# Designs tried in a protein design run: peptides against a protein of PDB entry 1EMU. Part 35

Target 1, 132 residues: chain A of PDB entry 1EMU
Amino acid sequence: PPYLKWAESLHSLLDDQDGISLFRTFLKQEGCADLLDFWFACTGFRKLEPCDSNEEKRLKLARAIYRKYILDNNGIVSRQTKPATKSFIKGCIMKQLIDPAMFDQAQTEIQATMEENTYPSFLKSDIYLEYT

## One batch from the design tools (peptide; made by RFdiffusion4, then SolubleMPNN)

Design b2_p14_3_s4 (from b2_p14_3, 8 letters changed)
Fold by OpenDDE base, seed 1:
Structure b2_p14_3_s4 (fold): chain B 132 residues (1-132), chain A 14 residues (1-14)
Amino acid sequence: as target 1 above (132 residues)
Amino acid sequence: MEEYIEKILEELLS
């Protein structure tokens, strides 16, 4: 069953709508839902290849991601990303250099945070165990 | 994954 695959890798969990729903519910209880939302935002952003028709959309989206997750020093994403990473993103926004990979390092750092902390905790949670 | 991505992006762009 899918729930067994969720325990084998975070990727398997995040590739399943039911898994996402349960994991996000757990993260919300822990005050860490922004980790997951940011991760998905980065994935979605990277999939938007630069072209004339989506340039404005990509810039708007990049700004939104920056303002919501990076600029907020009190947010968990900001706290779990390195200063150099945040500085790089800020620079991209200010210079309007919106490369599809501009959030990759931040996404990597947030993924590592989930792998190390929230994902293992989720597998021990009542939410997951009751589902199994 | 795709459905959730679209949801997040839509919220960010709203």
Scores: peptide ipSAE 0.697, ipTM 0.960, DockQ to the pose 0.948
Fold by OpenDDE base, seed 5:
Structure b2_p14_3_s4 (fold): chain B 132 residues (1-132), chain A 14 residues (1-14)
Amino acid sequence: as target 1 above (132 residues)
Amino acid sequence: MEEYIEKILEELLS
């Protein structure tokens, strides 16, 4: 069943709508759902290839991601990303140089946080175990 | 994954 694949890799969990739902519920209880939302935001942003029709949209989205997750010093994402990474993103926003990969390093750092902490904890949680 | 991505992006752009 799918829940067994979820235990094999974080990617498998995040590729399943039921998995996402359960994991996000768990993260909300832990006060760190923003980790997951940010990760998905970065993935979605990267998929938006620059073109004439989406240039303004991409800039708006990049600014929204920056303001919600990076600029907020009280947020879990900001606390789990390196200062140099956040500084780079800020620079991109200020210069309006919106490369599809501008959030890649931050996403990598947040993914590492999930891999090392929240994901293993989820697999030990009542939410996951009761589902299995 | 795609469904959730769309949801997150829509919220950010709203």
Scores: peptide ipSAE 0.694, ipTM 0.959, DockQ to the pose 0.948
Fold by OpenDDE base, seed 4:
Structure b2_p14_3_s4 (fold): chain B 132 residues (1-132), chain A 14 residues (1-14)
Amino acid sequence: as target 1 above (132 residues)
Amino acid sequence: MEEYIEKILEELLS
């Protein structure tokens, strides 16, 4: 069943709508749902192919991601990303150089945070265990 | 995953 796959791979968990729902619920209880939201935001952003027709949209989205998750020093994402990474993103925003991969390093760092902390905890949580 | 991605992006752009 899918829940077994969730325990074997974070990717498997995040590729499953039910898995996402349960994991996010858990993260909300832990006060760190933004980790997941940011991760998905980065994925979505990267998938947007740069072109003339979506340049404004991409810039707006990049700015939104930056303002919500990176600029907020009190946010969990900001706390779990390295200063150099945040500085790079800021630079991209300021220079309006919004490469599809501009959030990749930050996403990697947040993914590592989830892999090392919240994901294992989720697998030990009542939410997950009761689901199984 | 795709559904959730779209939701997040929509919220960010709203």
Scores: peptide ipSAE 0.691, ipTM 0.959, DockQ to the pose 0.875
Fold by OpenDDE base, seed 3:
Structure b2_p14_3_s4 (fold): chain B 132 residues (1-132), chain A 14 residues (1-14)
Amino acid sequence: as target 1 above (132 residues)
Amino acid sequence: MEEYIEKILEELLS
């Protein structure tokens, strides 16, 4: 069953709507749902390829991601991303250089945070174990 | 994950 694959890799968990739902519920209880939301925001943003019709939308989205997760120094995403990474993103926003990959490094760092802490904890949680 | 991605992006653009 899918829940067994979830225990094998974080990506397997994030590829499954049920897995996402359970993991997010767990993260909310831990006060760190923003880690997952940011990760998905980055994925979604990267999939929006630049074109004339997308330019305004992509800029708006990049700014929204930046303001919500990076600019907020009290947020968990900001605390778990390196200063150089945040500075790079800020630079892209200020220069309006909105490359599809501009959040890749931040996403990698947040993924590492989840891999090292919240994902293993989820697999030991009552939420996951009761589901199995 | 596509459904959740769409939801997140929609919220960010609201």
Scores: peptide ipSAE 0.694, ipTM 0.959, DockQ to the pose 0.951

Design b2_p14_4_s1 (from b2_p14_4, 6 letters changed)
Fold by OpenDDE base, seed 2:
Structure b2_p14_4_s1 (fold): chain B 132 residues (1-132), chain A 14 residues (1-14)
Amino acid sequence: as target 1 above (132 residues)
Amino acid sequence: SDDELIEEAIKLGE
């Protein structure tokens, strides 16, 4: 069953809508749902291929992600991303150099945070165990 | 708004 695959890799969990729903519920209870939301926001952003028709929208989205997750010093995403990574993103925003990969390093760092902490905790949570 | 753009991106990423 899918829930067994979720225990084998975070990737399997994030590829399953039921898995995402349960994991998000768990993260909300832990006060760290922004980790998952940021991760998916980065993926969504990267899927937007640069073109004349969406350039302004991509810039607005990049700025929104930056303001919500990177600039907020009290936020969990900001606390779990390296200063150099945040500085790079700020530079991209200020220079309006909006490459699809501009959040890749930050996404990697947040993924590592989930792998190390929240994902293992989820597998030991009542939410996951009651589902099994 | 910023939140609306982010929500759209999240859904696109999922």
Scores: peptide ipSAE 0.854, ipTM 0.978, DockQ to the pose 0.952
Fold by OpenDDE base, seed 1:
Structure b2_p14_4_s1 (fold): chain B 132 residues (1-132), chain A 14 residues (1-14)
Amino acid sequence: as target 1 above (132 residues)
Amino acid sequence: SDDELIEEAIKLGE
């Protein structure tokens, strides 16, 4: 069953809508749902191919992600991303150079945070165990 | 709004 695959890799968990739902619920209880939301926001952003018709929207979205997750020094995403990574993102925003990959490094760092901490904890949580 | 844009992106990413 899918829940067994979730225990094999974070990738399997994040590829499953039920897995995402349970993991998000767990993260909310831990006060760190922003990790997952940021991760998916980055993926969504990257899926938006640059073109004349969506240039303004992509810029607005990039700014929104930056303001919510990167600029907030007290936020968990900001705390779990490297200064150089945040500086790079800021530079992209200031220069209005909005490459689809501009959040990739930050997403990788947040993914590592989840792999090392919240994902293992989720597999030991009542939420996951009761689902099994 | 910023939150609406982010929510849309999250859904697109999922």
Scores: peptide ipSAE 0.855, ipTM 0.979, DockQ to the pose 0.953
Fold by OpenDDE base, seed 4:
Structure b2_p14_4_s1 (fold): chain B 132 residues (1-132), chain A 14 residues (1-14)
Amino acid sequence: as target 1 above (132 residues)
Amino acid sequence: SDDELIEEAIKLGE
């Protein structure tokens, strides 16, 4: 069953809508749902192919992601991203150079955080175990 | 709004 695949890799969990739902519920209880939301926001952002017609919208979205997750020093995403990574993102925003990959390093760092902490905890959680 | 844009991006990423 799918839940067994979830225990084998975070990738399998994040590729499954039921897995995402349960993991998000768990993260909300832990006060760190922003990790997952940021990760998906970065993926969604990267999927937006740059063109003249969507340049303004992409800039607005980049700014929104930056303000919500990177600029907020009290946020878990900000705490789990390296200063150099955050500075790079800030630079992109200030220069209005909105490359689809501008959040890639931050997403990688947040993914590592999930892999090392929240994902293993999720597999030990009542939410996951009761689902199995 | 910022939240709406982010929510849209999240859904696109999922």
Scores: peptide ipSAE 0.854, ipTM 0.979, DockQ to the pose 0.953
Fold by OpenDDE base, seed 3:
Structure b2_p14_4_s1 (fold): chain B 132 residues (1-132), chain A 14 residues (1-14)
Amino acid sequence: as target 1 above (132 residues)
Amino acid sequence: SDDELIEEAIKLGE
């Protein structure tokens, strides 16, 4: 069943709508749902291929992601991303150079955080174990 | 709003 695949890799968990739902519930209880939201926001952002029709929207979205997750020093995403990564993103925003890959490094760092901490904890959680 | 844009992006990413 799918829940067994979730235990094999974070990727499998994040590719499953039920897995995402349970994982988000767990993260909310832990006060770190922003990790997952940021990760998916980055993926969504990257899917927006630059074109004339979405240029303004992409800029607004990039700014929104930056303000909510990167600029907020009290946020878990900010605390779990490297200064150089945050500086690069800031630079992109300031220069209005909105490349689809501009959040890739930050997404990778947040993914590593989940891999090392919240994902293993999720697999030990009542939420996951009761689902199995 | 920022939150609305982010929520839309999250859904697109999922």
Scores: peptide ipSAE 0.852, ipTM 0.978, DockQ to the pose 0.950

Design b2_p14_4_s2 (from b2_p14_4, 4 letters changed)
Fold by OpenDDE base, seed 2:
Structure b2_p14_4_s2 (fold): chain B 132 residues (1-132), chain A 14 residues (1-14)
Amino acid sequence: as target 1 above (132 residues)
Amino acid sequence: SDDELIKEAIELGK
């Protein structure tokens, strides 16, 4: 069953809509749903291919992600990203250099945080165990 | 709004 695959890798969990829902519910209870939301937002942003018709929208989205997750010093995403990574993103925003990969390093760092902490905790949570 | 844009990006990322 899918829930067994979720225990084998975070990737398997994030490829399953039911897995995502349960994991997000768990993260919300732990006060760290922003980790997952940011991760998916970065993926969504990267999927937007630069073109004349979406350039302004991509800039607005990049600014939104920056303001919500990177600029907020009290947020968990900000606390779990390195200063150099945040500075790079700020630079991209200020220079309006909106490369599809501009959030890749931050996404990697947040993924590592989930792998190390929240994902293992989820597998030991009542939410996951009751589902099994 | 920022939240609306982010929500759209999240859904696209899934």
Scores: peptide ipSAE 0.850, ipTM 0.978, DockQ to the pose 0.953
Fold by OpenDDE base, seed 5:
Structure b2_p14_4_s2 (fold): chain B 132 residues (1-132), chain A 14 residues (1-14)
Amino acid sequence: as target 1 above (132 residues)
Amino acid sequence: SDDELIKEAIELGK
């Protein structure tokens, strides 16, 4: 069953809508749902192919992600991303160089945080165990 | 708004 696959890798969990829902519920209870939201936001951003018709929207979205998660010094995403990574993103925003990959390093760092901390904890949580 | 754009991106990312 899918819940067994969730225990094998974070990606298997994040590829399953039920898994995502349960994991987000867990993260919200832990006060760190922003980790997952940021991760998906980065993926969504990267999926937007640069073109003349969506340039303004991509810039607005990049700014939104930056303001919400990177610029907020009290946020968990900001605390779990390296200064150099945040500085790079800031530079992209300031220069309006909105490459689809501009959040990749930050996403990688947040993914590592989840894999090393919240994901293992989720597998030991009542939410997951009661689901199984 | 920023939150609306982010929400849309999240859904696109799933």
Scores: peptide ipSAE 0.851, ipTM 0.978, DockQ to the pose 0.953
Fold by OpenDDE base, seed 4:
Structure b2_p14_4_s2 (fold): chain B 132 residues (1-132), chain A 14 residues (1-14)
Amino acid sequence: as target 1 above (132 residues)
Amino acid sequence: SDDELIKEAIELGK
């Protein structure tokens, strides 16, 4: 069953809508749903191909992601991203240079955080175990 | 709004 694949890799978990839902519920209870939301937001952002007609919208979205997750020093995403990474993102925003990959390093760092902490904890959680 | 844009991006990312 799919839940066994979820235990084999975070990738398998994040490729499954049911897995995502359960994992997010767990993260929300732990006060760190922003980790997953940010991760997906970055993926969604990267999927938006840059063009003249999308430029303004992409800038607005980049700014929104920056303001919500990077600029908020009290947020878990901000705490789990390196200063150099956050500075780079800030630079992109200030210069209005909105490359599709501008959040890649931050996404990688947040993914590592999930891999090392919240994902293993999820597999030990009542939410996951009761689902199995 | 910012939240709406982020929500849309999240859904696109899934």
Scores: peptide ipSAE 0.851, ipTM 0.978, DockQ to the pose 0.953
Fold by OpenDDE base, seed 3:
Structure b2_p14_4_s2 (fold): chain B 132 residues (1-132), chain A 14 residues (1-14)
Amino acid sequence: as target 1 above (132 residues)
Amino acid sequence: SDDELIKEAIELGK
């Protein structure tokens, strides 16, 4: 069943809508749902291929992601991203150079945080174990 | 709003 695949890799968990839902519920209880939200927001942002019709929307979205997750020093995403990474993103925003890959490094760092901490904890959680 | 844009991006990312 799918829940067994979730235990094999974070990738498998994040490719499953039920897995995502349960994992987010767990993260919310731990006060760190922003990790997952940011991760998916970055993926969604990257999927927006630059073109005339979505230029303004992409800029607005980039600014929104920056303001909510990067600029907020009290946020878990900000605390789990490296200063150089945050500085790069800030630079992109300030210069209005909105490349689809501008959040890639931050997404990688947040993914590593989940891999090392919240994902293993999820697999030991009541939420996951009761689902199995 | 920022939250609305982010929510839309999250759904697109899934």
Scores: peptide ipSAE 0.850, ipTM 0.978, DockQ to the pose 0.951

Design b2_p14_4_s3 (from b2_p14_4 with N7K V10I R12L)
Fold by OpenDDE base, seed 2:
Structure b2_p14_4_s3 (fold): chain B 132 residues (1-132), chain A 14 residues (1-14)
Amino acid sequence: as target 1 above (132 residues)
Amino acid sequence: SDEELIKEAIELGK
């Protein structure tokens, strides 16, 4: 069953809508749902192909992600991203250089945080175990 | 709003 695949890799968990829902519920209880939301937001942002019709929207979205997750020094995403990574993103925003890959390094760092901490904890959680 | 844009991006990312 799918829940067994979720225990094999974070990738398999994040490829399953039920897995995502349960994992997010767990993260919310732990006060760190922003990790997953940021990860998906970065993926969504990268999927937006730059073109004349969406340039302004892409800039607004980049600014929104920056303000919510990077600029907030008390937020878990900010605490789990390196200063150099945050500075790079700030630079992109200030210069209005909105490359689809501008959040890649931050996304990688947040993914590592989930792999090392919240994902293993999820597999030991009542939410996951009750589902199995 | 910022929240609406982020929500849209999250859904697109899934």
Scores: peptide ipSAE 0.854, ipTM 0.979, DockQ to the pose 0.953
Fold by OpenDDE base, seed 3:
Structure b2_p14_4_s3 (fold): chain B 132 residues (1-132), chain A 14 residues (1-14)
Amino acid sequence: as target 1 above (132 residues)
Amino acid sequence: SDEELIKEAIELGK
């Protein structure tokens, strides 16, 4: 069953809508749902390839992601991203150089945080174990 | 709004 695959890799968990739902519920209880939301927001952002029809939307979205997750010094995403990474993103925003990959490093760092902490904890959680 | 844009991006990312 899918829940066994979720325990094999974070990738498998994040490729499953039911897995995502349960994992997010767990993260909300832990006060760190922003980790997952940011991760998916970055993926969604990257899927928006630059074109004439979406330039304004891409800029607005980049700014929104920056303001919510990077600029907020008290946020968990900000605390779990390196200063150099945040500075790079800030630079992109200020220069209005909105490359599809501008959040890639931050996404990688947040993924590592989940891999090392919240994902293992999820697999030991009541939410996951009761589902199995 | 920022929240709406982020929500849309999240859904696109899934």
Scores: peptide ipSAE 0.854, ipTM 0.979, DockQ to the pose 0.954
Fold by OpenDDE base, seed 1:
Parts: sequence; C-alpha cells; structure tokens
Structure b2_p14_4_s3 (fold): chain B 132 residues (1-132), chain A 14 residues (1-14)
Amino acid sequence: as target 1 above (132 residues)
Amino acid sequence: SDEELIKEAIELGK
C-alpha cells in the first residue's frame, strides 16, 4: 500500500496527495508547516515558464514567496536557509531578475531539513502510525 | 493577495 512507500522515501510521500495531507497535518502540529508549503510553492513557481503574458504574475509571486518565507527572519524557512541563499533571492527580487530556478537552492536546503528531521519524526508519529 | 498567490503556487506544485 502507498503508506509503505511513504516510509521508503520522502519523494514517495510528497508524490501522494494523501501522504502530503497527513505530513502537512503533522508539520502543523510541530509548528513547521511552512517548510512543506515553501517547498511546494517553489515547485509551483518553477513550473511557471517565463513569457510576456505571465511576467507580472511571476514577479508578484516571487515577491510574495520572498516576503512570506525569506524576509521573515523569525520564520522557520528563513532559519533553515543559508544567508548566501537568502541574499541571492533578495538580489533577484531587487533586480527584478526572476529566473524560474531562483528558489532552487533554498528549496534544496529546506528539503534537506525535512529529510533530516521532520520526515523521520513523521514516520514515528501517531498520525502516520494510526493511518497504517 | 500574497497568500492567494502562494496557495495557487502550492497547488500547482503538487
């Protein structure tokens, strides 16, 4: 069943809508749902290919992600991303150079955080175990 | 709003 695959890799968990829902519920209880939300927001942003018709929307979205997760020094995403990474993103925003990959490094760092901490904890959580 | 844009992006990312 899918829940067994979730225990094999974070990738399998994040590829399953039910898995995502349960994992996010767990993260909310831990006060760190922003990790997952940011991760998916980055993926969604990257899927928006640059073109004349969506340039303004892409800029607005990039700014929104920046303000919500990067600029907030007290936020968990900001705390789990390196200063150089945050500085790069800020630079992109200020210069209005909105490359689809501008959040890639930050997403990688947040993914590593989940892999090393919240994902293993989720597999030991009542939420996951009761689902099985 | 910022929140709406982010929510839309999250759904697109899933």
Scores: peptide ipSAE 0.855, ipTM 0.979, DockQ to the pose 0.954
Fold by OpenDDE base, seed 4:
Structure b2_p14_4_s3 (fold): chain B 132 residues (1-132), chain A 14 residues (1-14)
Amino acid sequence: as target 1 above (132 residues)
Amino acid sequence: SDEELIKEAIELGK
C-alpha cells in the first residue's frame, strides 16, 4: 500500500495527495505546517515560466513568499534557512530580478529540515500509525 | 492577496 512507500522516502510521501494531507495535518499540530507550504510554494513558483505577460504576477508572488516565510524572523522557515540564503532572496526582491530558481537554495534547506526532523517524527506519529 | 497567491503556488507545486 502507498503508506509503506511513504516510509521509504519523503519523495514518495510528497508525491501522494493523501500522504501530503496527513503530513500537513501532523505538521500543523506541531506548529510547523509552513515548512511544507513553503516547499510547495517554491515548487509552484519555479514552474511559472517567465515571460512579459506574467512578470508582474511572478514578482508579486515572489514578494508574497518572501514576506510570509523569509522576512518573518519568528517563523520556522526563517529560522531554518541560512542568513546568506535569506540575503540572496532579499537581494533578488530588491533588484526585481525574479529568476525561477531564486528560492531553490531555501527550498533545499527546508527539505533537509523536514528530512532530518519532521519527516521521521511523522512516521512515529499517531496520525501516521493510525492510518496504517 | 499574498495569501491567495501563495495558495495558488502551493496547488501548482503539488
Scores: peptide ipSAE 0.855, ipTM 0.979, DockQ to the pose 0.954

Design b2_p14_4_s4 (from b2_p14_4, 4 letters changed)
Fold by OpenDDE base, seed 2:
Structure b2_p14_4_s4 (fold): chain B 132 residues (1-132), chain A 14 residues (1-14)
Amino acid sequence: as target 1 above (132 residues)
Amino acid sequence: SDDELIEEAIELGK
């Protein structure tokens, strides 16, 4: 069953809509749903291919992600990203250099945080165990 | 709004 695959890798969990829902519910209870939301937002942003018709929208989205997750010093995403990574993103925003990969390093760092902490905790949570 | 843009990106990322 899918829930067994979720225990094998975070990737398997995030490829399953039911897995995502349960994991997000768990993260919300732990006060760290922003980790997952940011991760998916970065993926969504990267999927937007630069073109004349979406350039302004991509810039607005990049600014939104920056303001919500990176600029907020009290947020968990900000606390779990390196200063150099945040500075790079700020630079991209200020220079309006909106490369599809501009959030890749931050996404990697947040993924590592989930792998190390929240994902293992989820597998030991009542939410996951009751589902099994 | 910022939240609406982010929500759209999240759904696209899934």
Scores: peptide ipSAE 0.851, ipTM 0.978, DockQ to the pose 0.953
Fold by OpenDDE base, seed 5:
Structure b2_p14_4_s4 (fold): chain B 132 residues (1-132), chain A 14 residues (1-14)
Amino acid sequence: as target 1 above (132 residues)
Amino acid sequence: SDDELIEEAIELGK
């Protein structure tokens, strides 16, 4: 069953809508749902192919992600991303160089945080265990 | 708004 695959890798969990829902519920209880939201926001952003018709929207979205997760010094995403990574993103925003990959390093760092901390904890949580 | 754009991106990312 899918819940067994969730225990094998974070990606298997994040590829399953039920898995995502349960994991996000767990993260909300832990006060760190922003980790997952940021991760998906980065993926969504990267999926937007640069073109003349969506340039303004992509810029607005990049700014939104930056303001909500990177610029917020009290946020968990900001605390779990390296200064150099945040500085790079800031530079992209300031220069309006909105490459689809501009959040990749930050996403990688947040993914590592989840894989090393919240994901293992989720597998030991009542939410997951009661689901199984 | 920023939150609306992010929410849309999240859904696109799933």
Scores: peptide ipSAE 0.851, ipTM 0.978, DockQ to the pose 0.954
Fold by OpenDDE base, seed 4:
Structure b2_p14_4_s4 (fold): chain B 132 residues (1-132), chain A 14 residues (1-14)
Amino acid sequence: as target 1 above (132 residues)
Amino acid sequence: SDDELIEEAIELGK
């Protein structure tokens, strides 16, 4: 069953809508749903192909992601991203240079955080175990 | 709004 694949890799978990839902519920209870939301937001952002007609919208979205997750020093995403990474993102925003990959390093760092902490904890959680 | 844009991006990312 799919839940066994979820235990084999975070990738398998995040490729499954049911897995995502359960994992997010767990993260929300732990006060760190922003980790997953940010991760997906970065993926969604990267999927938006840059063009003249999308430029303004992409800038607005980049700014929104920056303001919500990077600029908020009290947020878990900000705490789990390196200063150099956050500075780079800030630079992109200030210069209005909105490359599709501008959040890649931050996404990688947040993914590592999930891999090392919240994902293993999820597999030990009542939410996951009761689902199995 | 910012939240709406982020929600849209999240759904696109899934």
Scores: peptide ipSAE 0.851, ipTM 0.978, DockQ to the pose 0.954
Fold by OpenDDE base, seed 3:
Structure b2_p14_4_s4 (fold): chain B 132 residues (1-132), chain A 14 residues (1-14)
Amino acid sequence: as target 1 above (132 residues)
Amino acid sequence: SDDELIEEAIELGK
């Protein structure tokens, strides 16, 4: 069943809508749902291929992601991203150079945080174990 | 709003 695949890799968990839902519920209880939300927001942002019709929307979205997750020093995403990474993103925003890959490094760092901490904890959680 | 844009991006990312 799918829940067994979730235990094999974070990728498998994040490719499953039920897995995502359960994992987010767990993260919310731990006060760190922003990790997952940011991760998916970055993926969604990257999927928006630059073109005339979505230029303004992409800029607005980039600014929104920056303001909510990067600029907020009290946020878990900000605390789990490296200063150089945050500085790069800030630079992109300030210069209005909105490349689809501008959040890639931050997404990688947040993914590593989940891999090392919240994902293993999820697999030991009541939420996951009761689902199995 | 920022939250609405982010939520839309999250759904697109899934």
Scores: peptide ipSAE 0.851, ipTM 0.978, DockQ to the pose 0.952

